# Designs tried in a protein design run: peptides against a protein of PDB entry 3VA4. Part 87

Target 1, 107 residues: chain A of PDB entry 3VA4
Amino acid sequence: EPIGQLRLFSGTHGPERDFPLYLGKNVVGRSPDCSVALPFPSISKQHAVIEISAWNKAPILQDCGSLNGTQIVKPPRVLPPGVSHRLRDQELILFADFPCQYHRLDV

## One batch from the design tools (peptide; made by RFdiffusion4, then SolubleMPNN)

Design b2_p20_6_s4 (from b2_p20_6, 9 letters changed)
Fold by OpenDDE base, seed 1:
Structure b2_p20_6_s4 (fold): chain B 107 residues (1-107), chain A 20 residues (1-20)
Amino acid sequence: as target 1 above (107 residues)
Amino acid sequence: MLLSPEELAALAEELEALLA
């Protein structure tokens, strides 16, 4: 079962969507085969990755060299490609122009 | 297309209002 969840906030694209996050690599990107598929032009085919390990379930977010970037909303940060960022519960993330929220599931 | 720190701060307020 999922260990975390990534919420895509509602917007002009449509309603809120929730994506389950599992152990291993959860790829965020425009490609339909991504675990977190965000089918929007501003999202890179492979935009970012959220990796969750069994020995440490705190997710690690890395930008994959996306065109339009990955940013932490609060406190403001730009994630350089390949730099690991440990996600905090309730963290607000911006993939290109799409705000999301990570939250840890109680499992 | 990166948002500036100021733009991110404004976005944070908007999102937090939605979450409240």
Scores: peptide ipSAE 0.732, ipTM 0.951, DockQ to the pose 0.980
Fold by OpenDDE base, seed 2:
Structure b2_p20_6_s4 (fold): chain B 107 residues (1-107), chain A 20 residues (1-20)
Amino acid sequence: as target 1 above (107 residues)
Amino acid sequence: MLLSPEELAALAEELEALLA
């Protein structure tokens, strides 16, 4: 059962896409084996990771040394590689040039 | 590729408007 969801906003790449997030590591990246596969050239093969340790704990986002970066939109913050960021519900995240939103599911 | 804080602020407004 998914604990959260990552929404990829619609854009020139296509329509909105929603990705379920589960307990453990949810890898965001261009590689097709990523749990959150974003098959776009500006996304690193393994771009970032969203780790959820428990249903009642905020997920942790880390950039994995991506080429084009991971940023928190509001308040603005660049995530240095390996730095843990505790995700808030409704958090707006930018993976390279792709804006996303995390939200916690009511489970 | 990184957006500046100003650019992120603008993006925030765009996204929030979209979500409203």
Scores: peptide ipSAE 0.738, ipTM 0.953, DockQ to the pose 0.950
Fold by OpenDDE base, seed 5:
Structure b2_p20_6_s4 (fold): chain B 107 residues (1-107), chain A 20 residues (1-20)
Amino acid sequence: as target 1 above (107 residues)
Amino acid sequence: MLLSPEELAALAEELEALLA
């Protein structure tokens, strides 16, 4: 069962999309086999990873050396490749030019 | 194509308004 959810905000690309997040590594990227598949040119094939080690632990976000970067919106942070960022509930994340929100699910 | 802190602040306000 999903432990969290990543919401892609609506925009010029289309309507909002919601992606379930599971225990383990949830890869964010343009490749169709990614857990969080964002089929947009500005997203790298394997852009970032959200790793969830346990249902009661904060997920870890890492940029995978993406071309257009991964940023935390508030407070503003650029994520250097491979550097761990502990996600807060309701965290606003920018993958390239696509804003998203992470939230934990009640399990 | 990284956003500046100022641009991120503006984006934050926009997104929070959508979520309200």
Scores: peptide ipSAE 0.737, ipTM 0.952, DockQ to the pose 0.904
Fold by OpenDDE base, seed 4:
Structure b2_p20_6_s4 (fold): chain B 107 residues (1-107), chain A 20 residues (1-20)
Amino acid sequence: as target 1 above (107 residues)
Amino acid sequence: MLLSPEELAALAEELEALLA
């Protein structure tokens, strides 16, 4: 069952989309193979990864060397490629120009 | 493309308003 959820805010691309996050690696990217598939040209094929461990349900976000970057919105932070960022509940994330929100699911 | 800290702050306010 999903442990978290990544919400893609509504925008010019369309309505809000919710993506379940599971234990292990949840890849964010333009490729349809990604757990969080964001089929937009500004998103890299493999843009970032959200990893959730059984022993620590707080996700770790890493940019995968994306072209247009991954940023934490508040407080502001640009994520250098491969640098781990521990996501907080309700964290606002920007993948390229697409804002998202992570939240934990109560299960 | 990267948003500046100022742009991120503005975005934060927009998103938080949506979530309120």
Scores: peptide ipSAE 0.729, ipTM 0.951, DockQ to the pose 0.956

Design b2_p20_7_s1 (from b2_p20_7, 15 letters changed)
Fold by OpenDDE base, seed 5:
Structure b2_p20_7_s1 (fold): chain B 107 residues (1-107), chain A 20 residues (1-20)
Amino acid sequence: as target 1 above (107 residues)
Amino acid sequence: LEELRERYREEVEKYYELLE
């Protein structure tokens, strides 16, 4: 069952989409095989990963060496490739220029 | 809920240039 959710906000690309996040590695990328598939040219095939080790632990976000980067919005921060960032509930993230929000689900 | 989402989108836009 899903432990969290990643919301892609609506924009010029289209409507809002919600992606369930599960225990383990949730890959964010342009490839349709990704758990969070963002089929946009500016997104790398394997862009980033959100790893959830337990339902009661903060997920870990890592950029996978993406072309256009992964950024935390508040406070502003570009994530260096492979560096672990613990996601806070309701955290706002940019994958390339696509705004997203993570939130924890009640399980 | 929709209003909340819009406010968050606006907040993202505030930081857009800082993150580029």
Scores: peptide ipSAE 0.091, ipTM 0.665, DockQ to the pose 0.044
Fold by OpenDDE base, seed 4:
Structure b2_p20_7_s1 (fold): chain B 107 residues (1-107), chain A 20 residues (1-20)
Amino acid sequence: as target 1 above (107 residues)
Amino acid sequence: LEELRERYREEVEKYYELLE
């Protein structure tokens, strides 16, 4: 069962998509085998990772050295590669230039 | 939900240029 959700907002790329997030590592990337598959050229094959632990339901976001970066929107912050960022519910994230939102699910 | 999503999308766009 999913513990969280990552929403990709609709845009010029297409309609909104919701990705379930599970315990463990949820890889965000262009590769189709990623948990959060964003098949866009500006997204790295393995762009970032959202890790959710059993003892801490708040996900940890890390950029994986992506080409076009990972940013928190508010307050604005560019995530250096490998630096852990604890996601808050409803936090807005940019993977490259794609706006997303994390949502904690009731489990 | 649609209104909420739109507001958040607009917020993202508002701050997008600050991240560029």
Scores: peptide ipSAE 0.112, ipTM 0.680, DockQ to the pose 0.044; fails the geometry check
Fold by OpenDDE base, seed 2:
Order: C-alpha cells, then sequence, then structure tokens
Structure b2_p20_7_s1 (fold): chain B 107 residues (1-107), chain A 20 residues (1-20)
C-alpha cells in the first residue's frame, strides 16, 4: 500500500507520471531498478532516495551524490549529498531539471 | 551549472505558484 506519491510533471520528456512511494527507501534514479525510475540521461543511476519510516512521518529526501543535483523549489535549496531533508506535503522538488511534487496519500 | 539550476528553480517556482 503506497504511503505517498511522487509526481513527475509533464514536459518535453512526455506526460505526467505518478510514482507510488512505500515504507522504506524509494530510490530515485535512471536505473530501471529504482522505485522511481526516471529514464533520462541527466538523472544519475541512483540519484536520490526518499525514505519513509512511518505513515505518519514526513519522508526524508537525500541526494545520493548525483551529478546534476537535487533541489527544493520553495524555498530554493540545493541539497548537499547525504543531507536529510524532511519533505513537506506538496513539496516541489527538482531532480536535475525535472520538476516533481511529493504528496501524502490518504491511506 | 549552479546558476542554471537556480534560474530553472526560480522559473518553476514562479510557474507553480500561479497554479496554487
Amino acid sequence: as target 1 above (107 residues)
Amino acid sequence: LEELRERYREEVEKYYELLE
């Protein structure tokens, strides 16, 4: 049962895609083995991780030392590798130059 | 690269603020 969702907004790459997020580590990356597979050259094979420890806790986002970075949109912030960022509901995230949004699901 | 990221982030912020 998904606890959250990561939305990849539509763009030149294609239509909007929604990725379910589960308890544990949800890896964001270019590798098809990632929970959130973003098959784009500018995305690192293992770009970032969204870890959800409990349904009632905010997910933790960490950049995994990606080449093109992970950023929070508002307020603007580039995430240093390995530094925990607690995601707020509806938070906008940039993985490289791909805008995404996290939101919690009602489960 | 950081400058490019910053510009993009600002544009995205502006765009989605309008949608809120």
Scores: peptide ipSAE 0.033, ipTM 0.598, DockQ to the pose 0.051; fails the geometry check
Fold by OpenDDE base, seed 3:
Structure b2_p20_7_s1 (fold): chain B 107 residues (1-107), chain A 20 residues (1-20)
Amino acid sequence: as target 1 above (107 residues)
Amino acid sequence: LEELRERYREEVEKYYELLE
């Protein structure tokens, strides 16, 4: 059962998409094998990872040394590769230039 | 939900404007 969700907002790339997040590592990337597959050229094959260690703990977001970076929108912050960022509910994230939002599911 | 989504989209758009 999914514990969280990552929403890719609609844009020029297409409609909104929602990706379920599970316990463990949820890889965000261009590769189709990624849990959060963002099949766009500006996204690295393995761009970032959202790790959920427990349902009652905030997920950890890490950039995986992506080419075009991972950023938090509010407050604005570029995530250095490998540095853990604790995600807040409803947090807005940029993977490259793709706006996303994390939210915790009530399960 | 749609209203919520729209609000957050607007926030993202504002961010983009700040980056430019």
Scores: peptide ipSAE 0.090, ipTM 0.654, DockQ to the pose 0.039

Design b2_p20_7_s2 (from b2_p20_7, 14 letters changed)
Fold by OpenDDE base, seed 3:
Structure b2_p20_7_s2 (fold): chain B 107 residues (1-107), chain A 20 residues (1-20)
Amino acid sequence: as target 1 above (107 residues)
Amino acid sequence: MEEKREQYQEEVERYFEELE
């Protein structure tokens, strides 16, 4: 049922956490209502969105005008608000200072 | 998992170094 996964790597904040990603908009943010809830002060309430339109299409990541930004690690890129970035499998993402990885699930 | 985290951390560090 989940089409993808966003992994929050373990760190000082705590253990690794895996968030399922579904078709549609998966909001990443501090708000507990977010699909990917990252309850950390440096994360904006609605920080970013991962939109998956189809199982055979790359998800689109957009920063939602977050305070501390969204970045792709490799190759390095700071995402301007609202600019679409197609996620590759195993893409490494920084939401603020929190390292995450997108993984496409086989369905 | 630990190896993956380590590799990721290295990439993060490189990323920030490139931003400076």
Scores: peptide ipSAE 0.027, ipTM 0.534, DockQ to the pose 0.052
Fold by OpenDDE base, seed 5:
Structure b2_p20_7_s2 (fold): chain B 107 residues (1-107), chain A 20 residues (1-20)
Amino acid sequence: as target 1 above (107 residues)
Amino acid sequence: MEEKREQYQEEVERYFEELE
């Protein structure tokens, strides 16, 4: 069962999309093999990773050395490659220039 | 489910307090 969800907001690229997040590593990237596949040129093949170790622990977001970066919106913060960021519920994230939101699922 | 949400939020808050 999914423990979290990543929402890609609607924009010029198309409609809103929701991606389930599971225990373990959820890779965000342009590659179709990614758990969160964002097929856009500005997204790196393996852009970032969201790792969920347990239901009662905050997921860890890491940028994987992406070309166009990963940012937290509030408060504004660019994530250095490989540095762990614990996601808050309802956290707003930019992968390159694509706005997303994480939320925990009550399961 | 409510207890799970509370435990998660407490862990998140603790982490961010340590970073500040």
Scores: peptide ipSAE 0.022, ipTM 0.474, DockQ to the pose 0.030; fails the geometry check
Fold by OpenDDE base, seed 1:
Structure b2_p20_7_s2 (fold): chain B 107 residues (1-107), chain A 20 residues (1-20)
Amino acid sequence: as target 1 above (107 residues)
Amino acid sequence: MEEKREQYQEEVERYFEELE
């Protein structure tokens, strides 16, 4: 069962979408085999990774050297490639210019 | 549920405190 969720907010690309996040590595990218598949040109094939080691630990977000970057919205921060960022519940993330939100599931 | 949420929050806070 999923431990977390990544929400892609609605926009010109389409409606809101929710992606389940599981224990281990959840790759965010344009490639269709990614855990979080964002089929948009501005998203790198392997854009970022959200790693969840346990249900009671915050996920770690890392940019994978994406072309258009990964950012935390508040406060604004561009994530350097490969640098670990611990995600807080309900944290807002930009993958390129696509706004997303991480949510921990109470399962 | 609240206990799980609290443990999560404590872990997050501890992580960021260690980075300061």
Scores: peptide ipSAE 0.212, ipTM 0.732, DockQ to the pose 0.031
Fold by OpenDDE base, seed 4:
Structure b2_p20_7_s2 (fold): chain B 107 residues (1-107), chain A 20 residues (1-20)
Amino acid sequence: as target 1 above (107 residues)
Amino acid sequence: MEEKREQYQEEVERYFEELE
């Protein structure tokens, strides 16, 4: 079962989409084989990774050297490639210019 | 560059505040 959820808000690209997050590495990227597949040109093939461990349910977000970056909205922060960011529940994230929100699931 | 970045951040924050 999913441990978390990443919500892509609705926009010009289309309707809202929810992506389940599981234990291990959840790759965010344009490639269709990504756990969080964002098939948009501004998203890198492998844009970022959300890793969830069994001993720590709080996900770790890392940018993978994406072209257009990964940002935390509040407080504003651009994530340098490979630098770990511990996600908080309901945290707002920008992958390139696509707004997303992380939700922790109770499982 | 810094001013543009600040403006962008403000717009993003405003956008999310409206969604919340």
Scores: peptide ipSAE 0.024, ipTM 0.523, DockQ to the pose 0.049

Design b2_p20_7_s3 (from b2_p20_7, 11 letters changed)
Fold by OpenDDE base, seed 5:
Structure b2_p20_7_s3 (fold): chain B 107 residues (1-107), chain A 20 residues (1-20)
Amino acid sequence: as target 1 above (107 residues)
Amino acid sequence: LEEQRARYAAEVAAYRAALA
């Protein structure tokens, strides 16, 4: 059962998509083996990771040394590779130029 | 919901412009 969700907003790439997030490491990347597969050239094969340790704890986001970076929108911040960022509910994230939103599921 | 999405879209656009 999913603990959270990552929404990819619609854009020139196509329609909106929702990705379920589970306990453990949820890898974000271009590789089809990723939990959150973003099949776009500007996304690294393994771009970032969202780790959820427990259902009642905030997820941790880390950039994996991606080519085009991972950024938080509010407040604006570029995430240095390997530095842990605690995700807030409804937080906006940019993977390269792709806007996404994390939200917690009430389960 | 639509209003929230529109607000976020504007915030994302402003953020992209600031980073360009």
Scores: peptide ipSAE 0.078, ipTM 0.675, DockQ to the pose 0.044
Fold by OpenDDE base, seed 2:
Structure b2_p20_7_s3 (fold): chain B 107 residues (1-107), chain A 20 residues (1-20)
Amino acid sequence: as target 1 above (107 residues)
Amino acid sequence: LEEQRARYAAEVAAYRAALA
């Protein structure tokens, strides 16, 4: 059962997409094997990871040394590769140029 | 919800501009 959700906002690439997030590692990347598959050239094959250790704990976001980076929008912050960032509910994230939002599901 | 999305869009746009 999904514990969270990552929303990719609509844009020139197409409509909004919602990706369920589960316990463990949810890889964000261009590869179709990723839990959060973002099939765009500016996204690295394995771009970032959202790790959820428990339903009652904040997920951990890490950039995986992506080419075009991972950024938190508010407050603005570029995430250094491999540095853990605890996601807050409703947090806005940029994977390369693509705006996304994490939200916790009521489980 | 629509208002929230509009606010987020503006925030994203401002952030992108700052990074350019």
Scores: peptide ipSAE 0.079, ipTM 0.675, DockQ to the pose 0.045
Fold by OpenDDE base, seed 4:
Structure b2_p20_7_s3 (fold): chain B 107 residues (1-107), chain A 20 residues (1-20)
Amino acid sequence: as target 1 above (107 residues)
Amino acid sequence: LEEQRARYAAEVAAYRAALA
C-alpha cells in the first residue's frame, strides 16, 4: 500500500496527477518505467529519487544529477546531486520547472 | 529559476484556492 503521495500540480502541461509512493525507492524521471513518470523533455530520464524507509516512513529526496535540477521551494534550496533532503509533509518541490507537492498518507 | 519559483507559487496558490 502507498505510504505517501506526490502531486503534480496542473499547468500548461496538463491536468493534476497524483503518484503513489511506496516503501523503498521511488524514482522520478522521464522514463516510463519510473515510479513517478513525468514524460516531459526537461525532466531527466532518471531525475531524482524519493526513498521511504520502513522505520519511520519519512522520505528522503535526492537529485540524481539531473540536467535541470531539483529544488525545494520553501525555504528555497537547490539540491546538489546526491545530497539527501528529508521531506516534510506538504513539502513543495520543483523538478525542473514542474511544481509538485509531497504529502504523507494516513495509513 | 526565479521565474520557475514564481510559476510554482501561482500554481500552489490556485490549487489551495480551489480546495477552500
Scores: peptide ipSAE 0.113, ipTM 0.683, DockQ to the pose 0.035; fails the geometry check
Fold by OpenDDE base, seed 1:
Structure b2_p20_7_s3 (fold): chain B 107 residues (1-107), chain A 20 residues (1-20)
Amino acid sequence: as target 1 above (107 residues)
Amino acid sequence: LEEQRARYAAEVAAYRAALA
């Protein structure tokens, strides 16, 4: 069962999409086999990872050395590659220029 | 929800402007 959700807001790319997040590594990237598949040229094949552990259901976000970066909106911050960032509920994330929002699910 | 989305949109826009 999903522990969280990543919402990709609507834009010129298309409509809003929701991606379930599970325990373990949820890879964000352009590759179609990614857990969070963002099939856009500005997204790296393996752009970032959202990892959720059993002992800590708050996700850890890491940029994977993406070309166009991963950013947090509040407070504004570009994430250095490989540095762990603990996601807060309703946190707004930019993968390249694509705004997404993390939501914790009640499970 | 609308207010929240509007707020986030403004925050994103401001952040993008600061980065560019």
Scores: peptide ipSAE 0.061, ipTM 0.663, DockQ to the pose 0.047

Design b2_p20_7_s4 (from b2_p20_7, 17 letters changed)
Fold by OpenDDE base, seed 1:
Structure b2_p20_7_s4 (fold): chain B 107 residues (1-107), chain A 20 residues (1-20)
Amino acid sequence: as target 1 above (107 residues)
Amino acid sequence: MEEKRKEYRELVEEELAKKA
């Protein structure tokens, strides 16, 4: 069962998409084999990772040295590569310039 | 839901503007 969800909001790229997040490492990137596959040129092949250790623990987001960065929107923060950021429920994230939102699922 | 999305969009646009 998925523990969380990452939503890619609709935009010029297309409609909204939802990606399930599971226990362990959920890789965000342009590569099609990523857990969260964002097939856009500005997204690095291996852009970031969302690691979920348990259903009752906040996921950890890390940028993987992406070209165009990973940012938290509110409050604004650029994530340095490899630095752990604990995601809050409803957290708003930018992968490059693609707006996303994490939310915890009721399991 | 709509209000949050609007707020989010505004925040994103503001942040993108800062980095442009």
Scores: peptide ipSAE 0.030, ipTM 0.599, DockQ to the pose 0.047
Fold by OpenDDE base, seed 3:
Structure b2_p20_7_s4 (fold): chain B 107 residues (1-107), chain A 20 residues (1-20)
Amino acid sequence: as target 1 above (107 residues)
Amino acid sequence: MEEKRKEYRELVEEELAKKA
C-alpha cells in the first residue's frame, strides 16, 4: 500500500505521471529499476532518494550527487548532496528541470 | 481536486519562468 505519491507535471516530455511511494527508500532516477523512473538524459541514473520511515513521519529527500541537481521550488533552495530535507505535503520539487510534487496519501 | 492541481501547476510554471 502506497504511503505517498510523486507527481511529474506535464510538459514538453509528455503527459502528467504519478508514481506511488512506499515505506523505505524510493529512488528517483533515469535507471528503469528506480521506484520513480524518469527516463530523461538530464536525470542521473540514481538522482535522489525519498525515504519514508513511517506513515506519520515526513519523508526525507536527499540528492544523491546528481549532475543537474535537486531543488525545492518555493521557497527556492538547491539541496546539497546527501543533506536531508523533510518533505512537507504538496511540496514542489525540481529534479534537474523537471517539476514534481510530493503528496501524502491518507493512511 | 482538479482545480487545486491547476493552481499548483500554475505556481510551478511561474517559478520556472522567473528562473529562465
Scores: peptide ipSAE 0.037, ipTM 0.620, DockQ to the pose 0.036
Fold by OpenDDE base, seed 5:
Structure b2_p20_7_s4 (fold): chain B 107 residues (1-107), chain A 20 residues (1-20)
Amino acid sequence: as target 1 above (107 residues)
Amino acid sequence: MEEKRKEYRELVEEELAKKA
């Protein structure tokens, strides 16, 4: 069962999509084998990773050296590659120019 | 760059506020 959810908001690219997040590494990227597959040219093949070590611990977000970056919206912060960022519930994230939101599921 | 980035961020936050 999924422990979290990553929502990609609707935009010029298309409709909203929800991606389940599981224990372990959830790779965000353009490659189709990514657990969070964002098939857009501005997204790197392996863009970022959301790692969940336990159901009762906050996930860790890391940029994987992406070309167009990973950013936290509030407070605004560009994530340096490989630096761990602990995700808060309802955290707003930009992968390149694509706005997303992390949500913790009650399991 | 900082001014353009600030404007872009404000637009993103505004759009996200509508959707979230």
Scores: peptide ipSAE 0.027, ipTM 0.564, DockQ to the pose 0.046
Fold by OpenDDE base, seed 2:
Structure b2_p20_7_s4 (fold): chain B 107 residues (1-107), chain A 20 residues (1-20)
Amino acid sequence: as target 1 above (107 residues)
Amino acid sequence: MEEKRKEYRELVEEELAKKA
């Protein structure tokens, strides 16, 4: 059962998509086998990872050395590769230019 | 560059606020 969800907002790329997040590593990337598959050329094959260690702990977001970066919208921050960022509920994230939002599921 | 980044963030936040 998913513990969180990552929403990719709609845009010129297409409609909104919701990705379930599970315990462990949820890889964000262009590769189709990623948990959060974002099939866009500006997304690295393995772009970032959202790691959830427990339902009652904030997920950890790390950029994986992506070409076009991972950013937190508010407060604004570019995430250095490999540096852990604890996701807040409703956190707004940019993977390259793609705006996303993390939220905890009520489970 | 910084101004453009700020503008983009504001636009993103506004867009996301509308969709949230």
Scores: peptide ipSAE 0.035, ipTM 0.599, DockQ to the pose 0.043

Design b2_p20_8_s1 (from b2_p20_8, 7 letters changed)
Fold by OpenDDE base, seed 1:
Structure b2_p20_8_s1 (fold): chain B 107 residues (1-107), chain A 20 residues (1-20)
Amino acid sequence: as target 1 above (107 residues)
Amino acid sequence: MLVSEEQLEAAREHALEAAR
């Protein structure tokens, strides 16, 4: 059962898409086998990871050394590769030039 | 594919708009 959700906002690429997030590592990337598959050329094959260790703990976001980076929108922050960032509910994230939003599910 | 700083800023603004 999903613990959280990552929403990719609509844009020139297409409509909004929602990705379920589960316990463990949820890999974000262009590779089709990623938990959060973003099939866009600006996204690295293995771009970032959202790790959820428990349902009652904040997920950890880490950039995996992506080409175009991972950023927190507000306040603006570029995440250095491998540095842990605890996601807040409703957090806005940029994976390269693709804006997303994390939210916790009530389960 | 490399993304410019301008493109990143546009994405940031889009996120803020979409979240409103």
Scores: peptide ipSAE 0.832, ipTM 0.975, DockQ to the pose 0.971
Fold by OpenDDE base, seed 4:
Structure b2_p20_8_s1 (fold): chain B 107 residues (1-107), chain A 20 residues (1-20)
Amino acid sequence: as target 1 above (107 residues)
Amino acid sequence: MLVSEEQLEAAREHALEAAR
């Protein structure tokens, strides 16, 4: 079952989308085989990874050297590639110019 | 496709608006 959820907010691209996050690596990217598939040209094929371990269900976010970057919204911070960022519940994230929100599920 | 800093800032603002 999903441990978390990544919400892509609605915008010019279309309606809001929710992506389940599971234990292990949840790849965020433009490629359709990504766990979090964001099929937009500003998103790198493999843009970032959200990793959730059984030992620590708080996700670790890493940018994968994406073209347009991964940022934390509040407070504003660009994530250096490969540097681990522990996501907090309700954290707001930019994958390129696409705003998302992480939500920890009650499981 | 590259996005501008302005586009990134707009996205940031949108995130804040959408989250409240």
Scores: peptide ipSAE 0.829, ipTM 0.975, DockQ to the pose 0.986
Fold by OpenDDE base, seed 3:
Structure b2_p20_8_s1 (fold): chain B 107 residues (1-107), chain A 20 residues (1-20)
Amino acid sequence: as target 1 above (107 residues)
Amino acid sequence: MLVSEEQLEAAREHALEAAR
């Protein structure tokens, strides 16, 4: 069962989407086989990765050298490629121009 | 496809709105 969730907010692309996050590597990208598949041209095929090493540890977000980058919304920060960012519950993230929110599930 | 800084800022603002 999932231990986290990534919510893609609604927008011009369509309605809100919720993606389950599991232990291990959850790849965010345009490729349809990504754990978090964001089928939009501004998203890199393999854009970023959210790694969850344990149910009781904060996930680690890394940009994978994406074209349009990965940013934390508040405070604003562009994540350098390959540098680990520990996600906080309710963290707001931009994958390119697509705003998302991570939250921990109560399991 | 490359996105502009304006598009990124709009996305940031949308995130803040949607999270409320």
Scores: peptide ipSAE 0.833, ipTM 0.975, DockQ to the pose 0.985
Fold by OpenDDE base, seed 2:
Structure b2_p20_8_s1 (fold): chain B 107 residues (1-107), chain A 20 residues (1-20)
Amino acid sequence: as target 1 above (107 residues)
Amino acid sequence: MLVSEEQLEAAREHALEAAR
């Protein structure tokens, strides 16, 4: 059962998409085998990871040394590769130039 | 493909608008 959700906002690429997040590692990347597959040229094959260790703990976001980086929108901050960032509910994230939002689900 | 700072700023603004 999904514990969280990552929403990719609509844009020139197409409509909004929602990705379920589960316990363990949820890889964000251009590769089709990623749990959060973002098939766009600016996204690295293995771009970032959202790790959820328990249903009652905030997910941890890490950039995987991506080409175009991972940023928090508010307040603006570029995430250093491999450094853990604890996601807040409703957090706005940029994977390269693609804006997303994390949402915690009730379980 | 490399993304410019201008593209990143536009994406940031879009996120803020879409979240409202």
Scores: peptide ipSAE 0.832, ipTM 0.975, DockQ to the pose 0.988

